# Peptides against a protein of PDB entry 8RAJ: the designs that were tried, part 14

Target 1, 54 residues: chain A of PDB entry 8RAJ
Amino acid sequence: LPAENEDPDKAVVDLHRSPPKTKDPDLTPSGIIAKVKAGDMTQETARELLLAMR

## One batch from the design tools (peptide; made by RFdiffusion4, then SolubleMPNN)

Design b1_p12_7_s4 (from b1_p12_7, 4 letters changed)
Fold by OpenDDE base, seed 2:
Structure b1_p12_7_s4 (fold): chain B 54 residues (1-54), chain A 12 residues (1-12)
Amino acid sequence: as target 1 above (54 residues)
Amino acid sequence: DEALEELDALPA
């Protein structure tokens, strides 16, 4: 059975890490919402990120 | 804030 390569490099958006100045599409409001919908981010973490970007 | 509204509309 091919091991599902769970790519461990899912960019865990660490709230304590300085927001990467990089236009990471994953750090846009839409990208954050998409991660929550995908189950890759908690709603709480997403809320904190969105509030910090405001 | 549209993003917060969309977030709050997601199932917990």
Scores: peptide ipSAE 0.556, ipTM 0.892, DockQ to the pose 0.684
Fold by OpenDDE base, seed 3:
Structure b1_p12_7_s4 (fold): chain B 54 residues (1-54), chain A 12 residues (1-12)
Amino acid sequence: as target 1 above (54 residues)
Amino acid sequence: DEALEELDALPA
């Protein structure tokens, strides 16, 4: 049986579960905007993240 | 902030 690659549950950036590691390249301002453009993040969540980085 | 301006230009 082909191991269905269970797509590792895309780590939903839960702002309540762990402070975003400031060293995650996917959580740069550009990385956040790229996730919104890809449909992987809501605009509202992106806004909250960007504001928290200031 | 340039990133917020770019975000606001995206469709909701």
Scores: peptide ipSAE 0.556, ipTM 0.891, DockQ to the pose 0.724
Fold by OpenDDE base, seed 1:
Structure b1_p12_7_s4 (fold): chain B 54 residues (1-54), chain A 12 residues (1-12)
Amino acid sequence: as target 1 above (54 residues)
Amino acid sequence: DEALEELDALPA
């Protein structure tokens, strides 16, 4: 199966970088949860991101 | 936090 061109430039959210004040819908709590549901993010990474956004 | 509760409710 052709590897879906996951654009490798999908912003590696550096968890150690101050959460980008990005209006990126993919970095909202709902967007993070959606990525986990899609298998595009680990639950652990999502947990760390959500905690960092508090 | 509703988002963490929803995350924890996801199947592992």
Scores: peptide ipSAE 0.554, ipTM 0.890, DockQ to the pose 0.731
Fold by OpenDDE base, seed 5:
Structure b1_p12_7_s4 (fold): chain B 54 residues (1-54), chain A 12 residues (1-12)
Amino acid sequence: as target 1 above (54 residues)
Amino acid sequence: DEALEELDALPA
């Protein structure tokens, strides 16, 4: 059986998830932009996150 | 917002 490609636990940045108490570098504006550049986040999701952080 | 400007400058 092909090993289920367990998509590496991409920290699903859910808008409904309580912000992690720890400064997740992935949840900073720069971290969000970096995820989009890496193809790990859509531009639209990034926009929503950035607006929610404002 | 600088982050939004940078986001919008990314290739679609």
Scores: peptide ipSAE 0.554, ipTM 0.892, DockQ to the pose 0.748

Design b1_p12_8_s2 (from b1_p12_8, 5 letters changed)
Fold by OpenDDE base, seed 4:
Structure b1_p12_8_s2 (fold): chain B 54 residues (1-54), chain A 12 residues (1-12)
Amino acid sequence: as target 1 above (54 residues)
Amino acid sequence: DEALEELDSLPK
């Protein structure tokens, strides 16, 4: 059976295209901070996301 | 905002 390469759909959070899906656990404030710590998100992008959540 | 404060504490 071809292993369905579940390409991890890296939800590219594009602030300019789609409002942050607040239901995505990776887009919670804690999830955003975790991505920055992991090097998967820039501090600037994280700042914009966090500000948009206010 | 606690999340912003934590973010600002991270290395740039």
Scores: peptide ipSAE 0.561, ipTM 0.896, DockQ to the pose 0.731
Fold by OpenDDE base, seed 5:
Structure b1_p12_8_s2 (fold): chain B 54 residues (1-54), chain A 12 residues (1-12)
Amino acid sequence: as target 1 above (54 residues)
Amino acid sequence: DEALEELDSLPK
């Protein structure tokens, strides 16, 4: 059986979801930028997130 | 905003 590459539970950052009270390091400005650099997030999504955090 | 500036500086 091909090991279903369980897509690592990419924390789907839903802009419409209440910000998780959990200090997700991936949701910090630096974490968002890191995801974009890694190709795991679009610049557009990152921009929306960063603006929402402002 | 420093983070936005960095974001816009990333290669497309």
Scores: peptide ipSAE 0.564, ipTM 0.896, DockQ to the pose 0.785
Fold by OpenDDE base, seed 1:
Structure b1_p12_8_s2 (fold): chain B 54 residues (1-54), chain A 12 residues (1-12)
Amino acid sequence: as target 1 above (54 residues)
Amino acid sequence: DEALEELDSLPK
């Protein structure tokens, strides 16, 4: 089975780092939800990110 | 907030 090249440089969203630019599709509300669905982000981290974007 | 509602609907 082709190992999906999980690019290890997937931007670890540091919550303490400057708020991600809203232009990153991975950091939109929909992108965050998609990461949780994929198992790439915890629900807790997603909640904190979504609240910070309010 | 629709995104938070969707998040809360996801399996834990």
Scores: peptide ipSAE 0.562, ipTM 0.895, DockQ to the pose 0.714
Fold by OpenDDE base, seed 3:
Structure b1_p12_8_s2 (fold): chain B 54 residues (1-54), chain A 12 residues (1-12)
Amino acid sequence: as target 1 above (54 residues)
Amino acid sequence: DEALEELDSLPK
């Protein structure tokens, strides 16, 4: 059975790490909002991320 | 911030 190598580099959003280079579309303001709409992120976590990007 | 305004408009 092909072990689906869950790529461990799924961007663990380390809130304490230097803001990831804005190249990750999932970490853009629009990407964050999209995750909330999809149910993949809480509104609270999204708020913290958006505030950290200011 | 437009993104925060949009976020606050989403259902909790």
Scores: peptide ipSAE 0.563, ipTM 0.896, DockQ to the pose 0.745

Design b1_p12_8_s3 (from b1_p12_8, 5 letters changed)
Fold by OpenDDE base, seed 4:
Structure b1_p12_8_s3 (fold): chain B 54 residues (1-54), chain A 12 residues (1-12)
Amino acid sequence: as target 1 above (54 residues)
Amino acid sequence: DAALEELDALPR
């Protein structure tokens, strides 16, 4: 089985990118919090994303 | 906002 090299660079949410019309499970409020808990996102970036979803 | 409250409770 080819290891799915999930390119870690594709997980960087660009705040200047138009919100993906894809229901990316990683862009849900719960998914954002999970990334912060994993160390994959800063608390500051997560705060800005959660505020933009409000 | 429950998500912001949960986020603020995380270690910086």
Scores: peptide ipSAE 0.567, ipTM 0.897, DockQ to the pose 0.690
Fold by OpenDDE base, seed 2:
Structure b1_p12_8_s3 (fold): chain B 54 residues (1-54), chain A 12 residues (1-12)
Amino acid sequence: as target 1 above (54 residues)
Amino acid sequence: DAALEELDALPR
């Protein structure tokens, strides 16, 4: 089975991109926290995203 | 905000 090539470039949430109306599970508050725990997102970027969703 | 509190509790 080919390993899921998680394209590492798709994990970068561009803060300047209008939040995609896609129910990207990765853009939920829980998904953002999960990315920070995984080391895929900084706390600063996560804070800015969570504040922008408020 | 529970998500911000959980975020701030993570190691830097």
Scores: peptide ipSAE 0.569, ipTM 0.898, DockQ to the pose 0.720
Fold by OpenDDE base, seed 1:
Structure b1_p12_8_s3 (fold): chain B 54 residues (1-54), chain A 12 residues (1-12)
Amino acid sequence: as target 1 above (54 residues)
Amino acid sequence: DAALEELDALPR
């Protein structure tokens, strides 16, 4: 059985998916900025997320 | 918005 390489740490924030009501620290403004700094999110995707949170 | 200002200060 190939190990399901579901890397659970890649919360691919699909902007087209209804925002999960998870208090995911990764979906906070600070968490979004941290993902961009880590290279795990594009600045553009982060901008769209931050604008949608206003 | 402090988060957008911080985002825009990041290298593109």
Scores: peptide ipSAE 0.567, ipTM 0.897, DockQ to the pose 0.776
Fold by OpenDDE base, seed 5:
Structure b1_p12_8_s3 (fold): chain B 54 residues (1-54), chain A 12 residues (1-12)
Amino acid sequence: as target 1 above (54 residues)
Amino acid sequence: DAALEELDALPR
């Protein structure tokens, strides 16, 4: 069985990376909030991302 | 901003 290395691509949203032009559901305002709820993102990083999208 | 308000409503 090929190990699906589902490396959960922890999209460490690098604030210095150009916003992905892809509709990555993880980079929507709702996706960011979902990551904070899951404990996969800090509230501070989420705030910076949401402010950068404004 | 509704997303910032929802973020601030999360339990710390």
Scores: peptide ipSAE 0.567, ipTM 0.897, DockQ to the pose 0.664

Design b1_p12_8_s4 (from b1_p12_8, 5 letters changed)
Fold by OpenDDE base, seed 4:
Structure b1_p12_8_s4 (fold): chain B 54 residues (1-54), chain A 12 residues (1-12)
Amino acid sequence: as target 1 above (54 residues)
Amino acid sequence: DRALEELDSLPR
């Protein structure tokens, strides 16, 4: 079976390593809120991201 | 801030 290269670049938004690239739809305020609603992000991490985008 | 207000309305 070809190993589907599940690209492990699930963009781990490292708050310390890269400024939020406003080009990633997942890093918009709406995208962050959507991830929290889906259970893919904690409310705390989302708060830190949203504050860093101000 | 609307996004923070929406976030604070979500379950922890």
Scores: peptide ipSAE 0.572, ipTM 0.900, DockQ to the pose 0.759
Fold by OpenDDE base, seed 3:
Structure b1_p12_8_s4 (fold): chain B 54 residues (1-54), chain A 12 residues (1-12)
Amino acid sequence: as target 1 above (54 residues)
Amino acid sequence: DRALEELDSLPR
């Protein structure tokens, strides 16, 4: 059986695309900050995302 | 922005 490598569609936040109005809790300002606190996101990437949401 | 202020308070 081919293992479906469903590459978990890492929601590549395309910084060039208008932020999808995704109710994704991971893309909220609080979710972004939580990822930085967890070490799953850099402070720089988080800053760019937060600025793009403004 | 409160989120940017919180972010800037995090360790680099």
Scores: peptide ipSAE 0.572, ipTM 0.901, DockQ to the pose 0.748
Fold by OpenDDE base, seed 1:
Structure b1_p12_8_s4 (fold): chain B 54 residues (1-54), chain A 12 residues (1-12)
Amino acid sequence: as target 1 above (54 residues)
Amino acid sequence: DRALEELDSLPR
């Protein structure tokens, strides 16, 4: 079976998953913006995450 | 909110 290279760098930020209580750099406002700039996150998903942090 | 303002400046 080809090992699906699960690209470990796709931290799929599931909006419905409880945010890990750990300082996930990907869950900071700056980390979210960085993912959008990298093309790893949609602007819409990023908006929902940033709004949920308010 | 600076992060939302920055986000809104990004291409959709």
Scores: peptide ipSAE 0.572, ipTM 0.901, DockQ to the pose 0.746
Fold by OpenDDE base, seed 2:
Structure b1_p12_8_s4 (fold): chain B 54 residues (1-54), chain A 12 residues (1-12)
Amino acid sequence: as target 1 above (54 residues)
Amino acid sequence: DRALEELDSLPR
């Protein structure tokens, strides 16, 4: 399968996918909060992600 | 949790 170049601006965090073992800086608690502040993520999705990382 | 507290402080 061709590696779909997932657009780096579309980090679609699939909540049902096992968290990538890569420390994506955009998937840190601080990165999630930054996305919410930027309007790139809903507060609800951010809450679910932060709870799943706990 | 500091991150949840910060999140709850953001506008809905």
Scores: peptide ipSAE 0.573, ipTM 0.901, DockQ to the pose 0.713

## One batch from the design tools (peptide; made by RFdiffusion4, then SolubleMPNN)

Design b2_p13_1_s1 (from b2_p13_1, 5 letters changed)
Fold by OpenDDE base, seed 2:
Structure b2_p13_1_s1 (fold): chain B 54 residues (1-54), chain A 13 residues (1-13)
Amino acid sequence: as target 1 above (54 residues)
Amino acid sequence: DAEVDEYMAKQLA
């Protein structure tokens, strides 16, 4: 079986690659509130998510 | 958590 030579350089590049701060707008407090107001999220789920952010 | 509850109450009012 060809040893998948994990290119160590690829791992290093991945570590130094600034995680794209894809701030999922849906995971911000404001985004969560917006979903609740739109009827796309329950208030209870929103509460749990907000608690997890602290 | 009272702070989260207060935040939600204010934002959803």
Scores: peptide ipSAE 0.647, ipTM 0.920, DockQ to the pose 0.711
Fold by OpenDDE base, seed 5:
Structure b2_p13_1_s1 (fold): chain B 54 residues (1-54), chain A 13 residues (1-13)
Amino acid sequence: as target 1 above (54 residues)
Amino acid sequence: DAEVDEYMAKQLA
């Protein structure tokens, strides 16, 4: 499990074989989560995007 | 994927 004080983007990167390769800040792990919290993205879409980063 | 699901649960709480 990722450390509590670990950067969330790094934390999710460590859960996957490869780091995110997109330069779009909205497609980083933190950006995706932010969109979900704002109601701009469904949890299911976010899940699929995060899974695709593996 | 359980790891992604756990991450989402933590970050969206």
Scores: peptide ipSAE 0.611, ipTM 0.917, DockQ to the pose 0.625
Fold by OpenDDE base, seed 3:
Structure b2_p13_1_s1 (fold): chain B 54 residues (1-54), chain A 13 residues (1-13)
Amino acid sequence: as target 1 above (54 residues)
Amino acid sequence: DAEVDEYMAKQLA
């Protein structure tokens, strides 16, 4: 069963693995979302990137 | 992908 208080980044990538460690904050799920909110990335591009991280 | 779509919906709301 997934943990009750899971990291949202971990949940998107893999429920049974630690989230990938990266030095580039824009390459994390949260970083991608931040770019969309800032208007620096389209929602569609963000979706494709998030899918590719799985 | 339902998981990604749900995540985006929650985070962008």
Scores: peptide ipSAE 0.621, ipTM 0.918, DockQ to the pose 0.597
Fold by OpenDDE base, seed 4:
Structure b2_p13_1_s1 (fold): chain B 54 residues (1-54), chain A 13 residues (1-13)
Amino acid sequence: as target 1 above (54 residues)
Amino acid sequence: DAEVDEYMAKQLA
């Protein structure tokens, strides 16, 4: 079986790398707020998501 | 986080 040469360097998650900006419109701050207003998300969940983005 | 709370309060008002 070809040893998938998993480059061990690729396993080094740069902990300082900014999380990839999700381009998902539902996960933008405005998208989150929109979901709350629509009743599709609780305010508490929205708060947690927004905190995680900081 | 006060800034997030303020943001939410303003946007959901």
Scores: peptide ipSAE 0.643, ipTM 0.919, DockQ to the pose 0.678

Design b2_p13_1_s2 (from b2_p13_1, 4 letters changed)
Fold by OpenDDE base, seed 4:
Structure b2_p13_1_s2 (fold): chain B 54 residues (1-54), chain A 13 residues (1-13)
Amino acid sequence: as target 1 above (54 residues)
Amino acid sequence: DEEVDAFMEKELA
């Protein structure tokens, strides 16, 4: 079995690297709107979420 | 909030 040489240099977590903003695509304004259009979210819930993002 | 309401109206049209 080929030993997957995990290059140890990739494990250096740059402490100064801003954590990747895990942009939950579902929590962006566009993502919220997309859910409403898909029928996966009510307009009222979307409104509340959008207000909370301010 | 008028701005949010306007946004929703525009994007959901």
Scores: peptide ipSAE 0.624, ipTM 0.911, DockQ to the pose 0.647
Fold by OpenDDE base, seed 3:
Structure b2_p13_1_s2 (fold): chain B 54 residues (1-54), chain A 13 residues (1-13)
Amino acid sequence: as target 1 above (54 residues)
Amino acid sequence: DEEVDAFMEKELA
């Protein structure tokens, strides 16, 4: 019988840990502008996203 | 929207 090496370091996901406040920098106005300047987003798409944030 | 357009013009300049 293959010994199932139960790796005991199963990261106990602490269910009581507050979810990290992931501030997605790409969803901020500055992040959107940065993507446009980098050529990763069209100006029109940026405009629509910025309007939706209001 | 005029405010968003003004923001974009300023920041992309």
Scores: peptide ipSAE 0.625, ipTM 0.911, DockQ to the pose 0.734
Fold by OpenDDE base, seed 2:
Structure b2_p13_1_s2 (fold): chain B 54 residues (1-54), chain A 13 residues (1-13)
Amino acid sequence: as target 1 above (54 residues)
Amino acid sequence: DEEVDAFMEKELA
């Protein structure tokens, strides 16, 4: 069976985790939108993250 | 939140 190369670099953003470090590029508004566009994040998860940043 | 919804609509269009 081909080893599914699970790219370990998919940072699973835990919505219940402490406020994101401002330096994490994956937790900026632009980074969140980029993940949605790439199909790596649902629109609903993105919405929740963006709301939590307000 | 209307502002977040508007942002997402714009950026994902």
Scores: peptide ipSAE 0.593, ipTM 0.908, DockQ to the pose 0.711
Fold by OpenDDE base, seed 5:
Structure b2_p13_1_s2 (fold): chain B 54 residues (1-54), chain A 13 residues (1-13)
Amino acid sequence: as target 1 above (54 residues)
Amino acid sequence: DEEVDAFMEKELA
């Protein structure tokens, strides 16, 4: 049986499609930082997201 | 944005 690596749908934060949902833990400032630390997000994308929250 | 940059620098250090 192929191990369906269900890569959990890591919500790729599409800045063009989804306004930052404050309810999404991945879209909180802490969640964004965590993604950068994990290598799942570039620092530039994180910066843009954080700026959009202001 | 200086505040965001400072936040990132602090949290990513």
Scores: peptide ipSAE 0.603, ipTM 0.909, DockQ to the pose 0.698

Design b2_p13_1_s3 (from b2_p13_1, 5 letters changed)
Fold by OpenDDE base, seed 4:
Structure b2_p13_1_s3 (fold): chain B 54 residues (1-54), chain A 13 residues (1-13)
Amino acid sequence: as target 1 above (54 residues)
Amino acid sequence: DAEVDAYMEEQLA
């Protein structure tokens, strides 16, 4: 079985690269709206979250 | 909040 050579070069954490602000995409305004459209969040909950972000 | 409400109406339309 061919060993999937995981390229070791991807493991080089550039210490000078600002940690990707992994903003939970689900907590952005656009992410919240997307959840509502997908039926994964109520409009009321979305409203409360958006208000809290202001 | 009227601004949030307006935003939601626009994005969900």
Scores: peptide ipSAE 0.638, ipTM 0.918, DockQ to the pose 0.650
Fold by OpenDDE base, seed 2:
Structure b2_p13_1_s3 (fold): chain B 54 residues (1-54), chain A 13 residues (1-13)
Amino acid sequence: as target 1 above (54 residues)
Amino acid sequence: DAEVDAYMEEQLA
């Protein structure tokens, strides 16, 4: 089986690339609360996520 | 954590 040469250059995290400011809106405190209100997340899971952000 | 709990209570009210 040909070893798929995983191009190691794809793993080069360009440290100078501005972190995509695409803050996953779902990972913000407001996004988490929105998911709870929509019934897409339990309050307990939301609590754990919010605690982990501190 | 009391601060997180307070935040959740306020936002979910």
Scores: peptide ipSAE 0.638, ipTM 0.918, DockQ to the pose 0.736
Fold by OpenDDE base, seed 5:
Structure b2_p13_1_s3 (fold): chain B 54 residues (1-54), chain A 13 residues (1-13)
Amino acid sequence: as target 1 above (54 residues)
Amino acid sequence: DAEVDAYMEEQLA
């Protein structure tokens, strides 16, 4: 399978492999919201991440 | 979670 060119500058969050880190701007609440608005994250995934931050 | 849901609703509107 061609390795999907994951943009190295975009933090991919994998809830099963790596917990979200608040230091990563893409994994802050604001960063998560930004990803949803950009269409890069589903609302459900965002919700799960935000819940995990509490 | 109602607080998270409210936050998302507000921020995504």
Scores: peptide ipSAE 0.623, ipTM 0.916, DockQ to the pose 0.714
Fold by OpenDDE base, seed 3:
Structure b2_p13_1_s3 (fold): chain B 54 residues (1-54), chain A 13 residues (1-13)
Amino acid sequence: as target 1 above (54 residues)
Amino acid sequence: DAEVDAYMEEQLA
């Protein structure tokens, strides 16, 4: 039995699709500071992250 | 270190 289930909806991955610029704003120095100001991150954690970015 | 501490102080003030 020919397996006719060629699912035609194989999304043709557009090879010309620009890679998603996943800019995670939370991993920038400014993003880290913003989290501290918002109360979503401790100053100590922010300090450690900023040190690690050097 | 001192540079990070200074940056944080400036940005959080």
Scores: peptide ipSAE 0.637, ipTM 0.918, DockQ to the pose 0.688; fails the geometry check

Design b2_p13_1_s4 (from b2_p13_1, 5 letters changed)
Fold by OpenDDE base, seed 4:
Structure b2_p13_1_s4 (fold): chain B 54 residues (1-54), chain A 13 residues (1-13)
Amino acid sequence: as target 1 above (54 residues)
Amino acid sequence: DAEVDAFMERELS
């Protein structure tokens, strides 16, 4: 049985990626903060993302 | 940016 490697599509928030469709919960201010708290994002990356959303 | 910095300080504290 092929192990479905569900590669968890780690939504790498790339600042250079086309503005993600507003429906990605990972790209809301709350989603960004949640990733930082989970250790999945640095504070610096979060800051840059939040600045780009303004 | 002071507004973003204040938001981060509040939410990550």
Scores: peptide ipSAE 0.616, ipTM 0.913, DockQ to the pose 0.765
Fold by OpenDDE base, seed 5:
Structure b2_p13_1_s4 (fold): chain B 54 residues (1-54), chain A 13 residues (1-13)
Amino acid sequence: as target 1 above (54 residues)
Amino acid sequence: DAEVDAFMERELS
């Protein structure tokens, strides 16, 4: 059985690697909030990202 | 940051 590598394309936004590409829907304020609501991001990480976008 | 905190509170409530 091919192991479906469900590559969780969970774009872990590494704050240290690349400035948030404004084109990534996951890096918009709404996308960040959606990830928190889904349990895919902590509120602290979301806060840091939102602060960096200001 | 109070504005970010208020935004998060509103959107996550």
Scores: peptide ipSAE 0.609, ipTM 0.912, DockQ to the pose 0.763
Fold by OpenDDE base, seed 1:
Structure b2_p13_1_s4 (fold): chain B 54 residues (1-54), chain A 13 residues (1-13)
Amino acid sequence: as target 1 above (54 residues)
Amino acid sequence: DAEVDAFMERELS
């Protein structure tokens, strides 16, 4: 029977996994706008993301 | 989308 190589590395519970910041500020409309203002995002990409949130 | 465009215009002006 082929031993299914379950990749044991997936079981490394990163104990330092910061609790999922349930509010990634970067994924809010305000966070998107902030990235555009900072020059870290194009207006077109921001528009697409904002449209996808609706 | 006019609402998104209006939002962007307001926030980026």
Scores: peptide ipSAE 0.636, ipTM 0.914, DockQ to the pose 0.782
Fold by OpenDDE base, seed 2:
Structure b2_p13_1_s4 (fold): chain B 54 residues (1-54), chain A 13 residues (1-13)
Amino acid sequence: as target 1 above (54 residues)
Amino acid sequence: DAEVDAFMERELS
């Protein structure tokens, strides 16, 4: 069976590819707050994520 | 960060 050489270069996340603006609603400030209110995230984790987005 | 803390306090109150 021919070993399909999975070209490891296809796993190179093209850093120049504009990250798909998948505005993951869960990664917006409002989405983070919603997760905290739902009990799906701690307030401390939310704080760290919000700080990292600045 | 005081600004993030103030935001969280406002949104979670």
Scores: peptide ipSAE 0.630, ipTM 0.914, DockQ to the pose 0.736

Design b2_p13_2_s1 (from b2_p13_2, 6 letters changed)
Fold by OpenDDE base, seed 2:
Structure b2_p13_2_s1 (fold): chain B 54 residues (1-54), chain A 13 residues (1-13)
Amino acid sequence: as target 1 above (54 residues)
Amino acid sequence: DPVDEELDRALAE
């Protein structure tokens, strides 16, 4: 069986590549608040996430 | 806390 040499160089996460602004709408302040209003998130979890974004 | 005040405001709307 040929060992597929998974070239370990493809795992170089370019730390200088600005993460694609995948505006995960769920990770925006407005998206977090919308989840709390929908009952899909606790106010405490929303608080922790909003503090981590500041 | 300004985050708590923002949350309380946003949840009251």
Scores: peptide ipSAE 0.338, ipTM 0.829, DockQ to the pose 0.655
Fold by OpenDDE base, seed 1:
Structure b2_p13_2_s1 (fold): chain B 54 residues (1-54), chain A 13 residues (1-13)
Amino acid sequence: as target 1 above (54 residues)
Amino acid sequence: DPVDEELDRALAE
């Protein structure tokens, strides 16, 4: 079985980096909330990302 | 915090 080494560090959006003007649906407020609901992101990380978007 | 309140609301749906 290939262990999908989903390196948890690659899902760490660098919160100290200015939110990329990426049209990445995963970096929209709705995409962030969807990741938290899926269990793929912590509520704390989502909070910090949403604050950085203000 | 208004972001915390918005996040809590969106997670409760």
Scores: peptide ipSAE 0.339, ipTM 0.826, DockQ to the pose 0.721
Fold by OpenDDE base, seed 5:
Structure b2_p13_2_s1 (fold): chain B 54 residues (1-54), chain A 13 residues (1-13)
Amino acid sequence: as target 1 above (54 residues)
Amino acid sequence: DPVDEELDRALAE
């Protein structure tokens, strides 16, 4: 069985790669406001979320 | 409340 030389140097998980900041657009102040404008969120829930971000 | 004022402003735009 030919041992496939998987070059172990290519498997360096760059631990310094900043995780993609998946900014959940729904968890941004602008995303919260957009949901309230769309009628998908109450103003009270938006207030509570915006206060928790301070 | 400053958050309520900001929210009311943003909803009026």
Scores: peptide ipSAE 0.339, ipTM 0.830, DockQ to the pose 0.602
Fold by OpenDDE base, seed 3:
Structure b2_p13_2_s1 (fold): chain B 54 residues (1-54), chain A 13 residues (1-13)
Amino acid sequence: as target 1 above (54 residues)
Amino acid sequence: DPVDEELDRALAE
């Protein structure tokens, strides 16, 4: 049976890799306000989200 | 409410 050369170097999770800073533009105060202005969000939902970010 | 005042201001611009 051919020995599967599992390359052990592919399993090394770089613990020093900074997590990707995904800036979701839609979850910023300005992004929330833009959704309300577009009619894609209610003012009440925007209020709740803005309160939760304080 | 300071959040309601901020929303009203931002929606009026």
Scores: peptide ipSAE 0.338, ipTM 0.830, DockQ to the pose 0.634

